# Peptides against a protein of PDB entry 7VSI, part 32

Target 1, 32 residues: chain A of PDB entry 7VSI
Amino acid sequence: EDISEDPSWARVVNLNALLMMAVAVFLWGFYA

## One batch from the design tools (peptide; made by RFdiffusion4, then SolubleMPNN)

Design b2_p18_7_s4 (from b2_p18_7, 14 letters changed)
Fold by OpenDDE base, seed 3:
Structure b2_p18_7_s4 (fold): chain B 32 residues (1-32), chain A 18 residues (1-18)
Amino acid sequence: as target 1 above (32 residues)
Amino acid sequence: TIAALLAALFAMMLAVLN
């Protein structure tokens, strides 16, 4: 079973991870 | 400060897209 990361989905996941980090920073800025 | 944070986030975006 090939568990190698598909390059196109890797980019989608990485962009979502970056978006989540940005949201987390804004939430931290609001509540902390 | 905020501008530096935004610049860092933008740099990370460029790193992901590259």
Scores: peptide ipSAE 0.066, ipTM 0.597, DockQ to the pose 0.547
Fold by OpenDDE base, seed 4:
Formats: C-alpha cells, structure tokens, sequence
Structure b2_p18_7_s4 (fold): chain B 32 residues (1-32), chain A 18 residues (1-18)
C-alpha cells in the first residue's frame, strides 16, 4: 500500500492546519 | 501588528492553494 499523501487530501489537511493555527493565534491573543 | 499577522496568515493560505 502506498503511504504517500493524496494531493487533494494533502490540500484539505493543510488548509485545516492553517485554520487551526489562526484559531490558536486568536485564542492566544484573546486570553494571553 | 495584528494586521501584519493576518497578512502573513493570508499569504500562507495562498501558498497552500497553489
């Protein structure tokens, strides 16, 4: 089985990672 | 600034979309 990332799912995961980073920064900015 | 941070996040979004 190839464990290489599917390019479409890699994009979805990367977009979600950026969204999570944005949320984390806003939470830090609000509570810290 | 917050504006610079948002611009950096936006630039990273564009990098992922390309």
Amino acid sequence: as target 1 above (32 residues)
Amino acid sequence: TIAALLAALFAMMLAVLN
Scores: peptide ipSAE 0.069, ipTM 0.601, DockQ to the pose 0.588
Fold by OpenDDE base, seed 2:
Parts: C-alpha cells; structure tokens; sequence
Structure b2_p18_7_s4 (fold): chain B 32 residues (1-32), chain A 18 residues (1-18)
C-alpha cells in the first residue's frame, strides 16, 4: 500500500496540528 | 509577548498554506 500523503489532506492535518499547538500554548499561558 | 507569539503562529500558518 502506498503511504504517501495526499497534498490537500496534508495541509488540513498540518493546519489542525498548528491550531492544536496554538490552543495548547493559550491554555499554558492562561493557567500556568 | 503574546503579540510576538501570535505573529510566529501566523507565520507558521502561512508556511503551511503555501
């Protein structure tokens, strides 16, 4: 099976990962 | 600062979208 990333879904995943990191940093900044 | 952090996150967003 080819495990190569579809470029459009790679962007969606990378954007969601970045948003998740932003939320984590905001939670850290608010509660720490 | 929060502004610098947001600017860095925004720059990373643009890098992902490009």
Amino acid sequence: as target 1 above (32 residues)
Amino acid sequence: TIAALLAALFAMMLAVLN
Scores: peptide ipSAE 0.069, ipTM 0.602, DockQ to the pose 0.587
Fold by OpenDDE base, seed 5:
Structure b2_p18_7_s4 (fold): chain B 32 residues (1-32), chain A 18 residues (1-18)
Amino acid sequence: as target 1 above (32 residues)
Amino acid sequence: TIAALLAALFAMMLAVLN
């Protein structure tokens, strides 16, 4: 089976990863 | 600073979009 990423979905996943990192850093900044 | 952190996150965003 081909496990290659669809380029459009790869971009969506990478943007979501960056968003989650930003949220995690902000939560750390407010509560730690 | 928060501004420097946001600038770094913005730079990463540009890297993903490019």
Scores: peptide ipSAE 0.069, ipTM 0.604, DockQ to the pose 0.576

Design b2_p18_8_s1 (from b2_p18_8, 13 letters changed)
Fold by OpenDDE base, seed 3:
Structure b2_p18_8_s1 (fold): chain B 32 residues (1-32), chain A 18 residues (1-18)
Amino acid sequence: as target 1 above (32 residues)
Amino acid sequence: AEALLLLLALLILAALRA
């Protein structure tokens, strides 16, 4: 089974990961 | 507060340039 990342979906996942980190930092700042 | 704003801005910029 080939578990290598598709380059297009890897980019989509990485972008969403960065957006989630930005939201997490905002929530951390608001509640802590 | 200042460090939080800078970190948030850097994360947004990183997302926009990727």
Scores: peptide ipSAE 0.114, ipTM 0.621, DockQ to the pose 0.065
Fold by OpenDDE base, seed 4:
Structure b2_p18_8_s1 (fold): chain B 32 residues (1-32), chain A 18 residues (1-18)
Amino acid sequence: as target 1 above (32 residues)
Amino acid sequence: AEALLLLLALLILAALRA
Protein backbone atom coordinates (compact mmCIF):
# COMPACT_ATOMS: atom_id res chain seq x y z
CA GLU B 1 0.00 0.00 0.00
CA ASP B 2 1.29 3.45 -0.88
CA ILE B 3 0.68 5.68 2.15
CA SER B 4 2.67 8.62 0.76
CA GLU B 5 0.96 11.99 1.09
CA ASP B 6 -0.29 13.96 -1.87
CA PRO B 7 1.94 17.07 -1.84
CA SER B 8 -0.99 19.50 -2.09
CA TRP B 9 -2.87 17.95 0.83
CA ALA B 10 0.35 17.64 2.82
CA ARG B 11 0.76 21.41 2.53
CA VAL B 12 -2.84 22.03 3.63
CA VAL B 13 -2.41 19.72 6.63
CA ASN B 14 0.92 21.30 7.58
CA LEU B 15 -0.55 24.81 7.42
CA ASN B 16 -3.49 23.79 9.57
CA ALA B 17 -1.13 22.10 12.03
CA LEU B 18 0.85 25.33 12.40
CA LEU B 19 -2.34 27.35 12.87
CA MET B 20 -3.58 24.91 15.50
CA MET B 21 -0.25 25.17 17.34
CA ALA B 22 -0.55 28.97 17.24
CA VAL B 23 -4.07 28.75 18.70
CA ALA B 24 -2.86 26.32 21.35
CA VAL B 25 -0.03 28.67 22.36
CA PHE B 26 -2.51 31.55 22.49
CA LEU B 27 -4.84 29.60 24.77
CA TRP B 28 -1.93 28.48 26.91
CA GLY B 29 -0.80 32.08 27.29
CA PHE B 30 -4.32 33.28 27.95
CA TYR B 31 -5.01 30.83 30.77
CA ALA B 32 -1.50 30.47 32.18
CA ALA A 1 4.26 35.76 28.88
CA GLU A 2 6.65 37.53 26.50
CA ALA A 3 8.26 34.26 25.45
CA LEU A 4 4.80 32.86 24.65
CA LEU A 5 4.00 35.92 22.55
CA LEU A 6 7.23 35.44 20.63
CA LEU A 7 6.42 31.79 20.01
CA LEU A 8 2.90 32.73 18.91
CA ALA A 9 4.27 35.34 16.51
CA LEU A 10 6.77 32.87 15.03
CA LEU A 11 4.06 30.24 14.52
CA ILE A 12 1.81 32.79 12.82
CA LEU A 13 4.66 33.88 10.55
CA ALA A 14 5.45 30.25 9.73
CA ALA A 15 1.80 29.62 8.84
CA LEU A 16 1.68 32.73 6.66
CA ARG A 17 4.80 31.85 4.65
CA ALA A 18 4.23 28.11 4.14
Scores: peptide ipSAE 0.119, ipTM 0.627, DockQ to the pose 0.067
Fold by OpenDDE base, seed 2:
Structure b2_p18_8_s1 (fold): chain B 32 residues (1-32), chain A 18 residues (1-18)
Amino acid sequence: as target 1 above (32 residues)
Amino acid sequence: AEALLLLLALLILAALRA
């Protein structure tokens, strides 16, 4: 099986990962 | 709160540059 990432979808996933980290920071700031 | 806002801003900027 080829498990290599498509470069365009890799970018989309990375952007969403960073947005999720931003949301996590907001939650941390709100509850901690 | 200030440090968290800065971290948030850095994450958004990193996302926009990727």
Scores: peptide ipSAE 0.120, ipTM 0.628, DockQ to the pose 0.069
Fold by OpenDDE base, seed 5:
Structure b2_p18_8_s1 (fold): chain B 32 residues (1-32), chain A 18 residues (1-18)
Amino acid sequence: as target 1 above (32 residues)
Amino acid sequence: AEALLLLLALLILAALRA
């Protein structure tokens, strides 16, 4: 099986990962 | 607090570029 990523979905996943990190930073800043 | 803001800004900029 080929496990290579589709370039468009790879971008979507990477963007969502960065956005989740930004949300985590907001929560850290608010509660800590 | 300043380091927090810088990290947040860098993450936002990275997201906007991708």
Scores: peptide ipSAE 0.117, ipTM 0.622, DockQ to the pose 0.072

Design b2_p18_8_s2 (from b2_p18_8, 12 letters changed)
Fold by OpenDDE base, seed 5:
Structure b2_p18_8_s2 (fold): chain B 32 residues (1-32), chain A 18 residues (1-18)
Amino acid sequence: as target 1 above (32 residues)
Amino acid sequence: LADLLRELALRILLALRA
């Protein structure tokens, strides 16, 4: 099984993960 | 706060570009 990730798609996934974390932190900071 | 968020965003973009 080749589990190697394409560097361009890895970057897209990592960007989306960071955006989701930022949104979660903003929601937490605003509503909690 | 806006300035801090802009700085954070720029740092993230630079890290992802590398």
Scores: peptide ipSAE 0.039, ipTM 0.481, DockQ to the pose 0.073
Fold by OpenDDE base, seed 4:
Structure b2_p18_8_s2 (fold): chain B 32 residues (1-32), chain A 18 residues (1-18)
Amino acid sequence: as target 1 above (32 residues)
Amino acid sequence: LADLLRELALRILLALRA
């Protein structure tokens, strides 16, 4: 089986990654 | 700061569209 990403799920994962980075920057900005 | 936030928002929107 190939480990290539489905383009639709790749987008969902990338969006979640960006949201997690935004939350991380928020936590860093206020608590570090 | 507003210009930096606008630039960041545009980069995020472009990343979401790509």
Scores: peptide ipSAE 0.036, ipTM 0.459, DockQ to the pose 0.075; fails the geometry check
Fold by OpenDDE base, seed 3:
Structure b2_p18_8_s2 (fold): chain B 32 residues (1-32), chain A 18 residues (1-18)
Amino acid sequence: as target 1 above (32 residues)
Amino acid sequence: LADLLRELALRILLALRA
């Protein structure tokens, strides 16, 4: 299947997404 | 605040384990 996710890379992407959301919340809380 | 941070940390760890 051309669009199947590898479970290990899916986890890495999800971890990075959570990190980016945390950074965004800190930036919003500091500057807004 | 410490309790809120602990709750957040646990939720993150649960999300990462899934």
Scores: peptide ipSAE 0.036, ipTM 0.460, DockQ to the pose 0.079
Fold by OpenDDE base, seed 2:
Structure b2_p18_8_s2 (fold): chain B 32 residues (1-32), chain A 18 residues (1-18)
Amino acid sequence: as target 1 above (32 residues)
Amino acid sequence: LADLLRELALRILLALRA
């Protein structure tokens, strides 16, 4: 099975990962 | 702080654009 990522979808996933990390850091900083 | 966040955002966008 080919597990190679399409570069455009990889970019979308990476952007969403960064947004989720920013939200997680906000929640950690606010509540921890 | 706002300037640092702007610089970070621009660097991230440039890295993701490549």
Scores: peptide ipSAE 0.036, ipTM 0.462, DockQ to the pose 0.073

Design b2_p18_8_s3 (from b2_p18_8, 12 letters changed)
Fold by OpenDDE base, seed 1:
Structure b2_p18_8_s3 (fold): chain B 32 residues (1-32), chain A 18 residues (1-18)
Amino acid sequence: as target 1 above (32 residues)
Amino acid sequence: LERWLRLLALLIELLLRA
């Protein structure tokens, strides 16, 4: 089974992951 | 909150530019 990622969708997923981590860090920083 | 939103905006802009 070929589980290789499409490079265009991999970029979209990675950018969304980074944005979610950024939001989480700012929420943590605001309440910590 | 406004300070954090400004920093978040700058970080988002940096990530979108990369």
Scores: peptide ipSAE 0.095, ipTM 0.623, DockQ to the pose 0.049
Fold by OpenDDE base, seed 5:
Structure b2_p18_8_s3 (fold): chain B 32 residues (1-32), chain A 18 residues (1-18)
Amino acid sequence: as target 1 above (32 residues)
Amino acid sequence: LERWLRLLALLIELLLRA
């Protein structure tokens, strides 16, 4: 119980993490 | 820039479908 994620908030966090990785790949590909 | 923005848009669309 103490470390379990709410499934609705887990989806929001996972989508934000994937969007941040997409932006990081964009910056790496464009400037490096 | 436009080529990279199109690739980013396609990637975002794929991620939104997951």
Scores: peptide ipSAE 0.096, ipTM 0.619, DockQ to the pose 0.054
Fold by OpenDDE base, seed 4:
Structure b2_p18_8_s3 (fold): chain B 32 residues (1-32), chain A 18 residues (1-18)
Amino acid sequence: as target 1 above (32 residues)
Amino acid sequence: LERWLRLLALLIELLLRA
């Protein structure tokens, strides 16, 4: 099975993952 | 809250620049 990432969708997924981590760090920093 | 929102904005701007 060809498990290859399209470079454009890989960028979208990676950016969303980084944004989610940024939100998590915000919540941690604000409430900790 | 405002301090953390500014830090979050700077972090998002850095991430969007990558």
Scores: peptide ipSAE 0.097, ipTM 0.625, DockQ to the pose 0.052
Fold by OpenDDE base, seed 3:
Structure b2_p18_8_s3 (fold): chain B 32 residues (1-32), chain A 18 residues (1-18)
Amino acid sequence: as target 1 above (32 residues)
Amino acid sequence: LERWLRLLALLIELLLRA
């Protein structure tokens, strides 16, 4: 229980992770 | 560049809709 994720904050973290991956793929696709 | 920016914008819009 002490390390359980709040569902609202879990969504925010997951969306930020997906956005970072999208930006990384953009940079890779454009410059590589 | 413009083509890639359009694709990125569409991808971001899709992710924000989820």
Scores: peptide ipSAE 0.097, ipTM 0.625, DockQ to the pose 0.051

Design b2_p18_8_s4 (from b2_p18_8, 12 letters changed)
Fold by OpenDDE base, seed 2:
Structure b2_p18_8_s4 (fold): chain B 32 residues (1-32), chain A 18 residues (1-18)
Amino acid sequence: as target 1 above (32 residues)
Amino acid sequence: LAKWLAALALAIEALLRA
């Protein structure tokens, strides 16, 4: 069984992860 | 707040463009 990521979905996941981290950093910077 | 959100949007756009 191959557990390698599909390159297109890997990109989508990575971009969403970056978006979430950017929002989290914004909230941390705003409230801390 | 709006200025920071705009800066965030531009940063994301820059990352997507790279």
Scores: peptide ipSAE 0.075, ipTM 0.579, DockQ to the pose 0.052
Fold by OpenDDE base, seed 3:
Structure b2_p18_8_s4 (fold): chain B 32 residues (1-32), chain A 18 residues (1-18)
Amino acid sequence: as target 1 above (32 residues)
Amino acid sequence: LAKWLAALALAIEALLRA
């Protein structure tokens, strides 16, 4: 079974991961 | 708050375009 990433879904996952990190940094900066 | 989130989103989008 091929476990290689589809390039379109890989981009969606990477975008969501980076957005989540940005929100985490925002919360750290605002509430720390 | 929304302005800060928008700025962070745009910065990330700019990095991902490279």
Scores: peptide ipSAE 0.082, ipTM 0.587, DockQ to the pose 0.061
Fold by OpenDDE base, seed 5:
Structure b2_p18_8_s4 (fold): chain B 32 residues (1-32), chain A 18 residues (1-18)
Amino acid sequence: as target 1 above (32 residues)
Amino acid sequence: LAKWLAALALAIEALLRA
């Protein structure tokens, strides 16, 4: 099976990953 | 908290524009 990603869904996943990392950094910055 | 939320909102906006 080819596990190649559709370019549109790849963008959605990458954007969500970046958003989650940003949230984590801001939570760490605020509470630490 | 409000300052951190504002910074987060700006980061989200920047990411959504990319």
Scores: peptide ipSAE 0.083, ipTM 0.601, DockQ to the pose 0.049
Fold by OpenDDE base, seed 4:
Structure b2_p18_8_s4 (fold): chain B 32 residues (1-32), chain A 18 residues (1-18)
Amino acid sequence: as target 1 above (32 residues)
Amino acid sequence: LAKWLAALALAIEALLRA
């Protein structure tokens, strides 16, 4: 079974991960 | 708020360029 990531989808996933982390840090900084 | 969002956007862009 090929477990290799498609480079285009990997980029989309990584972008979304970074955005979610940024939002989480913002919420932490604003409300904590 | 806008300044913080801009700072976050720049940080994301910097991480994506690296």
Scores: peptide ipSAE 0.077, ipTM 0.573, DockQ to the pose 0.064

## One batch from the design tools (peptide; made by RFdiffusion4, then SolubleMPNN)

Design b2_p19_1_s1 (from b2_p19_1, 12 letters changed)
Fold by OpenDDE base, seed 3:
Structure b2_p19_1_s1 (fold): chain B 32 residues (1-32), chain A 19 residues (1-19)
Amino acid sequence: as target 1 above (32 residues)
Amino acid sequence: TPEQLLALALLQLLQQLLQ
């Protein structure tokens, strides 16, 4: 069976990745 | 500062999760 990423779930994961990056930058900036 | 080091550690964890 193919292990290729499901396009709909790929979008959900990518959006969550962007959210996590934004939160991490704000945390870094808060303590800078 | 300890707070800055913790923030950087969290950024490193994020980088690992995105790999």
Scores: peptide ipSAE 0.085, ipTM 0.617, DockQ to the pose 0.046
Fold by OpenDDE base, seed 4:
Structure b2_p19_1_s1 (fold): chain B 32 residues (1-32), chain A 19 residues (1-19)
Amino acid sequence: as target 1 above (32 residues)
Amino acid sequence: TPEQLLALALLQLLQQLLQ
């Protein structure tokens, strides 16, 4: 069984991670 | 404030997801 990350989905997940981090920083900056 | 606590809680959840 290969648990290695699929390159195409890895890219999608990484882009979503960046978006989530950006949104979180804006929320933190707006309220904190 | 409740808003600040929510923002910090979301940041903590994000950190857990990234680990």
Scores: peptide ipSAE 0.089, ipTM 0.629, DockQ to the pose 0.046
Fold by OpenDDE base, seed 2:
Structure b2_p19_1_s1 (fold): chain B 32 residues (1-32), chain A 19 residues (1-19)
Amino acid sequence: as target 1 above (32 residues)
Amino acid sequence: TPEQLLALALLQLLQQLLQ
């Protein structure tokens, strides 16, 4: 099976990863 | 507090997903 990333979905996943990191940092900064 | 622990746990989970 080919496990190579589709470039379109790779971009979507990477943007979601960045957004999730930002949300986590803001939650940590707001409550902790 | 529980909300502080949840925030830290979510941050730790993301750190693990990025490794």
Scores: peptide ipSAE 0.101, ipTM 0.637, DockQ to the pose 0.046
Fold by OpenDDE base, seed 5:
Structure b2_p19_1_s1 (fold): chain B 32 residues (1-32), chain A 19 residues (1-19)
Amino acid sequence: as target 1 above (32 residues)
Amino acid sequence: TPEQLLALALLQLLQQLLQ
């Protein structure tokens, strides 16, 4: 059974990870 | 402040999700 990441969905997940990082930094910066 | 602690907690949660 191949458990490797699907290339198309891997890209979507990585982009959403970057967006979540940006939002978290702005939340931190907004209150800190 | 509670707001600052919440922001840092959310950052920590993000780190857990990405590791």
Scores: peptide ipSAE 0.090, ipTM 0.630, DockQ to the pose 0.046

Design b2_p19_1_s2 (from b2_p19_1, 14 letters changed)
Fold by OpenDDE base, seed 5:
Structure b2_p19_1_s2 (fold): chain B 32 residues (1-32), chain A 19 residues (1-19)
Amino acid sequence: as target 1 above (32 residues)
Amino acid sequence: TPEELARLLAALAELLKLL
């Protein structure tokens, strides 16, 4: 339980990760 | 290229500083 991920915060983190990946691809496409 | 990857990583690092 101490290492188990809370499903509510897991969703928030996963969405932020997807947004960060989209921004990363954008930056790569424009500046690399 | 390694140079392009370095630019991406630098841009990501700058973005992370804003969070």
Scores: peptide ipSAE 0.042, ipTM 0.537, DockQ to the pose 0.053
Fold by OpenDDE base, seed 4:
Structure b2_p19_1_s2 (fold): chain B 32 residues (1-32), chain A 19 residues (1-19)
Amino acid sequence: as target 1 above (32 residues)
Amino acid sequence: TPEELARLLAALAELLKLL
């Protein structure tokens, strides 16, 4: 309970994580 | 290269610290 995620914010964080992963892959593909 | 990937991951880690 003390470290439980709010379901709405968990979704926002997960979407941002996926966005950052996509950006990372594009940067890797372009520069490496 | 592995070195370029390591630099990218380090930069991403620094960006994550700003969140």
Scores: peptide ipSAE 0.042, ipTM 0.519, DockQ to the pose 0.219
Fold by OpenDDE base, seed 3:
Structure b2_p19_1_s2 (fold): chain B 32 residues (1-32), chain A 19 residues (1-19)
Amino acid sequence: as target 1 above (32 residues)
Amino acid sequence: TPEELARLLAALAELLKLL
């Protein structure tokens, strides 16, 4: 069974990760 | 600072709970 990442889901996860990083920076700016 | 990082991580954890 191949455990390599499906490229379509990889893109979705990567975009979600970038959004989470942006939100994290804003939360740091307001609360830290 | 470690305190600022802890606040960031706590805020992220709370955000993840809303998903």
Scores: peptide ipSAE 0.042, ipTM 0.538, DockQ to the pose 0.054
Fold by OpenDDE base, seed 1:
Structure b2_p19_1_s2 (fold): chain B 32 residues (1-32), chain A 19 residues (1-19)
Amino acid sequence: as target 1 above (32 residues)
Amino acid sequence: TPEELARLLAALAELLKLL
């Protein structure tokens, strides 16, 4: 497929997304 | 709330500038 993902890089992006979500929840909880 | 979301987005934007 033209937009197929490499499984190793997909995992790196997904882990970074989870870390960003954890930071976002912390900031939301701290300032809200 | 919209205000809480705006604060979150602003904080995330500032954090992204540091990375």
Scores: peptide ipSAE 0.041, ipTM 0.540, DockQ to the pose 0.051

Design b2_p19_1_s3 (from b2_p19_1, 12 letters changed)
Fold by OpenDDE base, seed 3:
Structure b2_p19_1_s3 (fold): chain B 32 residues (1-32), chain A 19 residues (1-19)
Amino acid sequence: as target 1 above (32 residues)
Amino acid sequence: TPEELLAQLLQLLQQLLEQ
């Protein structure tokens, strides 16, 4: 496989992505 | 504006997921 994600860092990125998504939803819900 | 801030956050999220 030419490009592959490191499983441990992929998990860290996914968790941070979920946190950012939650913050975005809160801001959207608060102002929009 | 808050809408612009939301757009910036979503753009940052897209950059992080692009790997």
Scores: peptide ipSAE 0.052, ipTM 0.543, DockQ to the pose 0.040
Fold by OpenDDE base, seed 4:
Structure b2_p19_1_s3 (fold): chain B 32 residues (1-32), chain A 19 residues (1-19)
Amino acid sequence: as target 1 above (32 residues)
Amino acid sequence: TPEELLAQLLQLLQQLLEQ
């Protein structure tokens, strides 16, 4: 597999990952 | 459950990070 990441898209993915984590925590906190 | 939903979201996140 090609393990190399384009730096620009890596940042986009990482930011979206953080946003998804935040949303997940909010949902967890809301219902739990 | 909320815990199951969180787990599902984290699994989706893992899939996106597996590049």
Scores: peptide ipSAE 0.055, ipTM 0.544, DockQ to the pose 0.126
Fold by OpenDDE base, seed 1:
Structure b2_p19_1_s3 (fold): chain B 32 residues (1-32), chain A 19 residues (1-19)
Amino acid sequence: as target 1 above (32 residues)
Amino acid sequence: TPEELLAQLLQLLQQLLEQ
């Protein structure tokens, strides 16, 4: 784990995190 | 199972957010 996060990759990770959250919510809504 | 898949996705998400 690195304390110094690259700002450019931090943005990519955050965007992908949001997409994964959206997918997770849809899957949760369908199967739960 | 779909539930296991969802759990794995959430765990992966958690790992990314805890970097």
Scores: peptide ipSAE 0.052, ipTM 0.538, DockQ to the pose 0.039
Fold by OpenDDE base, seed 5:
Structure b2_p19_1_s3 (fold): chain B 32 residues (1-32), chain A 19 residues (1-19)
Amino acid sequence: as target 1 above (32 residues)
Amino acid sequence: TPEELLAQLLQLLQQLLEQ
């Protein structure tokens, strides 16, 4: 199902995406 | 390596966004 068809789930995915990107940056910064 | 970890996390992110 297209994410644009479900705006509420789009928000959930976007927030999770931001969290994952933040964690990725911190892990990269810590070990690099 | 940290770059491998980042690549894995970004790949996981991409998979979730493209569901």
Scores: peptide ipSAE 0.054, ipTM 0.548, DockQ to the pose 0.126

Design b2_p19_1_s4 (from b2_p19_1, 12 letters changed)
Fold by OpenDDE base, seed 3:
Structure b2_p19_1_s4 (fold): chain B 32 residues (1-32), chain A 19 residues (1-19)
Amino acid sequence: as target 1 above (32 residues)
Amino acid sequence: TPEQLAALALLLLQLQLLA
């Protein structure tokens, strides 16, 4: 069986990654 | 500051891991 990414979970992971990057930018800008 | 540079470096590392 091939190791392939489930499209529904791919969307969840990508959205989570974008949210975490936004939080990281704000933490760098205001609290570092 | 060193803390700001470290935070920026970690952010750039995260972007590289996603690319």
Scores: peptide ipSAE 0.113, ipTM 0.651, DockQ to the pose 0.050
Fold by OpenDDE base, seed 4:
Structure b2_p19_1_s4 (fold): chain B 32 residues (1-32), chain A 19 residues (1-19)
Amino acid sequence: as target 1 above (32 residues)
Amino acid sequence: TPEQLAALALLLLQLQLLA
């Protein structure tokens, strides 16, 4: 079986990754 | 700072690519 990403779930994962990055940048901007 | 602005620019670019 191929382990290729389902395009719909890939988008969900990418959006969550960006949300996490935004939170990280927020924490860096205010506390580092 | 310039680094913070660069990080923001990269984040906005990534948002555009996923939209």
Scores: peptide ipSAE 0.110, ipTM 0.620, DockQ to the pose 0.039
Fold by OpenDDE base, seed 5:
Structure b2_p19_1_s4 (fold): chain B 32 residues (1-32), chain A 19 residues (1-19)
Amino acid sequence: as target 1 above (32 residues)
Amino acid sequence: TPEQLAALALLLLQLQLLA
């Protein structure tokens, strides 16, 4: 069983996670 | 706020590590 991530897709997932965190921070900054 | 600046700094650090 190989559970290791493809390095290219791992980077895509990590970048999307970072972008979602940035959007959350900006929404917090604007509305809180 | 200091908390907002800290969050931004952490995001920028993560971006640099991934780039």
Scores: peptide ipSAE 0.113, ipTM 0.618, DockQ to the pose 0.039
Fold by OpenDDE base, seed 2:
Structure b2_p19_1_s4 (fold): chain B 32 residues (1-32), chain A 19 residues (1-19)
Amino acid sequence: as target 1 above (32 residues)
Amino acid sequence: TPEQLAALALLLLQLQLLA
């Protein structure tokens, strides 16, 4: 089976991951 | 803090990889 990631969905996932990381950093910074 | 700067640097690196 080809498990290659679809480039369009890869970008969506990566952007979502980046947004979640930014939120996590801001929340951490708020309580740190 | 150094760890906050590192986190920011990693985010900027990821932005560059997505561009």
Scores: peptide ipSAE 0.114, ipTM 0.618, DockQ to the pose 0.039

Design b2_p19_2_s1 (from b2_p19_2, 16 letters changed)
Fold by OpenDDE base, seed 3:
Structure b2_p19_2_s1 (fold): chain B 32 residues (1-32), chain A 19 residues (1-19)
Amino acid sequence: as target 1 above (32 residues)
Amino acid sequence: SLLSALLAALLLLLQLLLS
């Protein structure tokens, strides 16, 4: 079976991943 | 400083989001 990503949903997933990284940077900066 | 490093990281991530 083909497990290649749909390009539109790949973009949505990548943008959400970057948003979560931004939140993680703030949490690290606040509590470190 | 730690504050400037956090600001730089935030700006880089925002740039990637908007690209």
Scores: peptide ipSAE 0.062, ipTM 0.576, DockQ to the pose 0.098
Fold by OpenDDE base, seed 4:
Structure b2_p19_2_s1 (fold): chain B 32 residues (1-32), chain A 19 residues (1-19)
Amino acid sequence: as target 1 above (32 residues)
Amino acid sequence: SLLSALLAALLLLLQLLLS
């Protein structure tokens, strides 16, 4: 089975991951 | 400072998001 990522969906996932990291940084900044 | 580090991290993440 081919488990290689579709390039377009890989970009969507990566952008969402970065967005989640930004939110995590804000939460860390608020509570730290 | 913690504030400058948080700001730098946020700006880097936004830069990666927008590139």
Scores: peptide ipSAE 0.064, ipTM 0.580, DockQ to the pose 0.100
Fold by OpenDDE base, seed 1:
Formats: structure tokens, C-alpha cells, sequence
Structure b2_p19_2_s1 (fold): chain B 32 residues (1-32), chain A 19 residues (1-19)
């Protein structure tokens, strides 16, 4: 089975991961 | 400061999003 990432979906997932990290940083900053 | 570090981290994440 091919488990290599489709490059388009890899970008979507990576960008969403970075977006979620940015949101987490804001929440961390808010409650810190 | 903590605030400047958080801001720097946010800016780096935004830079990664936009690059």
C-alpha cells in the first residue's frame, strides 16, 4: 500500500497544522 | 519578554503559512 503523501493534501494538512499552532499560541498567550 | 517571544513565534508561523 502506498502511504506516501499527496503533495496537495500534504500542503493543506501542514497549513492547517500551522494555523492550529498559531491559534494555540494566541490561547496560550491569553491565559498566560 | 514573554509577550515579545509570543509575538515573534506568531510572526514566524504566519511567515511559514505565507511562504
Amino acid sequence: as target 1 above (32 residues)
Amino acid sequence: SLLSALLAALLLLLQLLLS
Scores: peptide ipSAE 0.065, ipTM 0.579, DockQ to the pose 0.100
Fold by OpenDDE base, seed 2:
Structure b2_p19_2_s1 (fold): chain B 32 residues (1-32), chain A 19 residues (1-19)
Amino acid sequence: as target 1 above (32 residues)
Amino acid sequence: SLLSALLAALLLLLQLLLS
């Protein structure tokens, strides 16, 4: 395929996305 | 409660991080 995702960097991106969601949940919970 | 919901959300995200 012309566009593909490296599996190791895919995991790094996914982990960072989940970490950002955790921070967002805490901010939402604290200020809501 | 809001606190229990935050705890549940944290635990779910940790589970996803560790899976």
Scores: peptide ipSAE 0.063, ipTM 0.576, DockQ to the pose 0.101

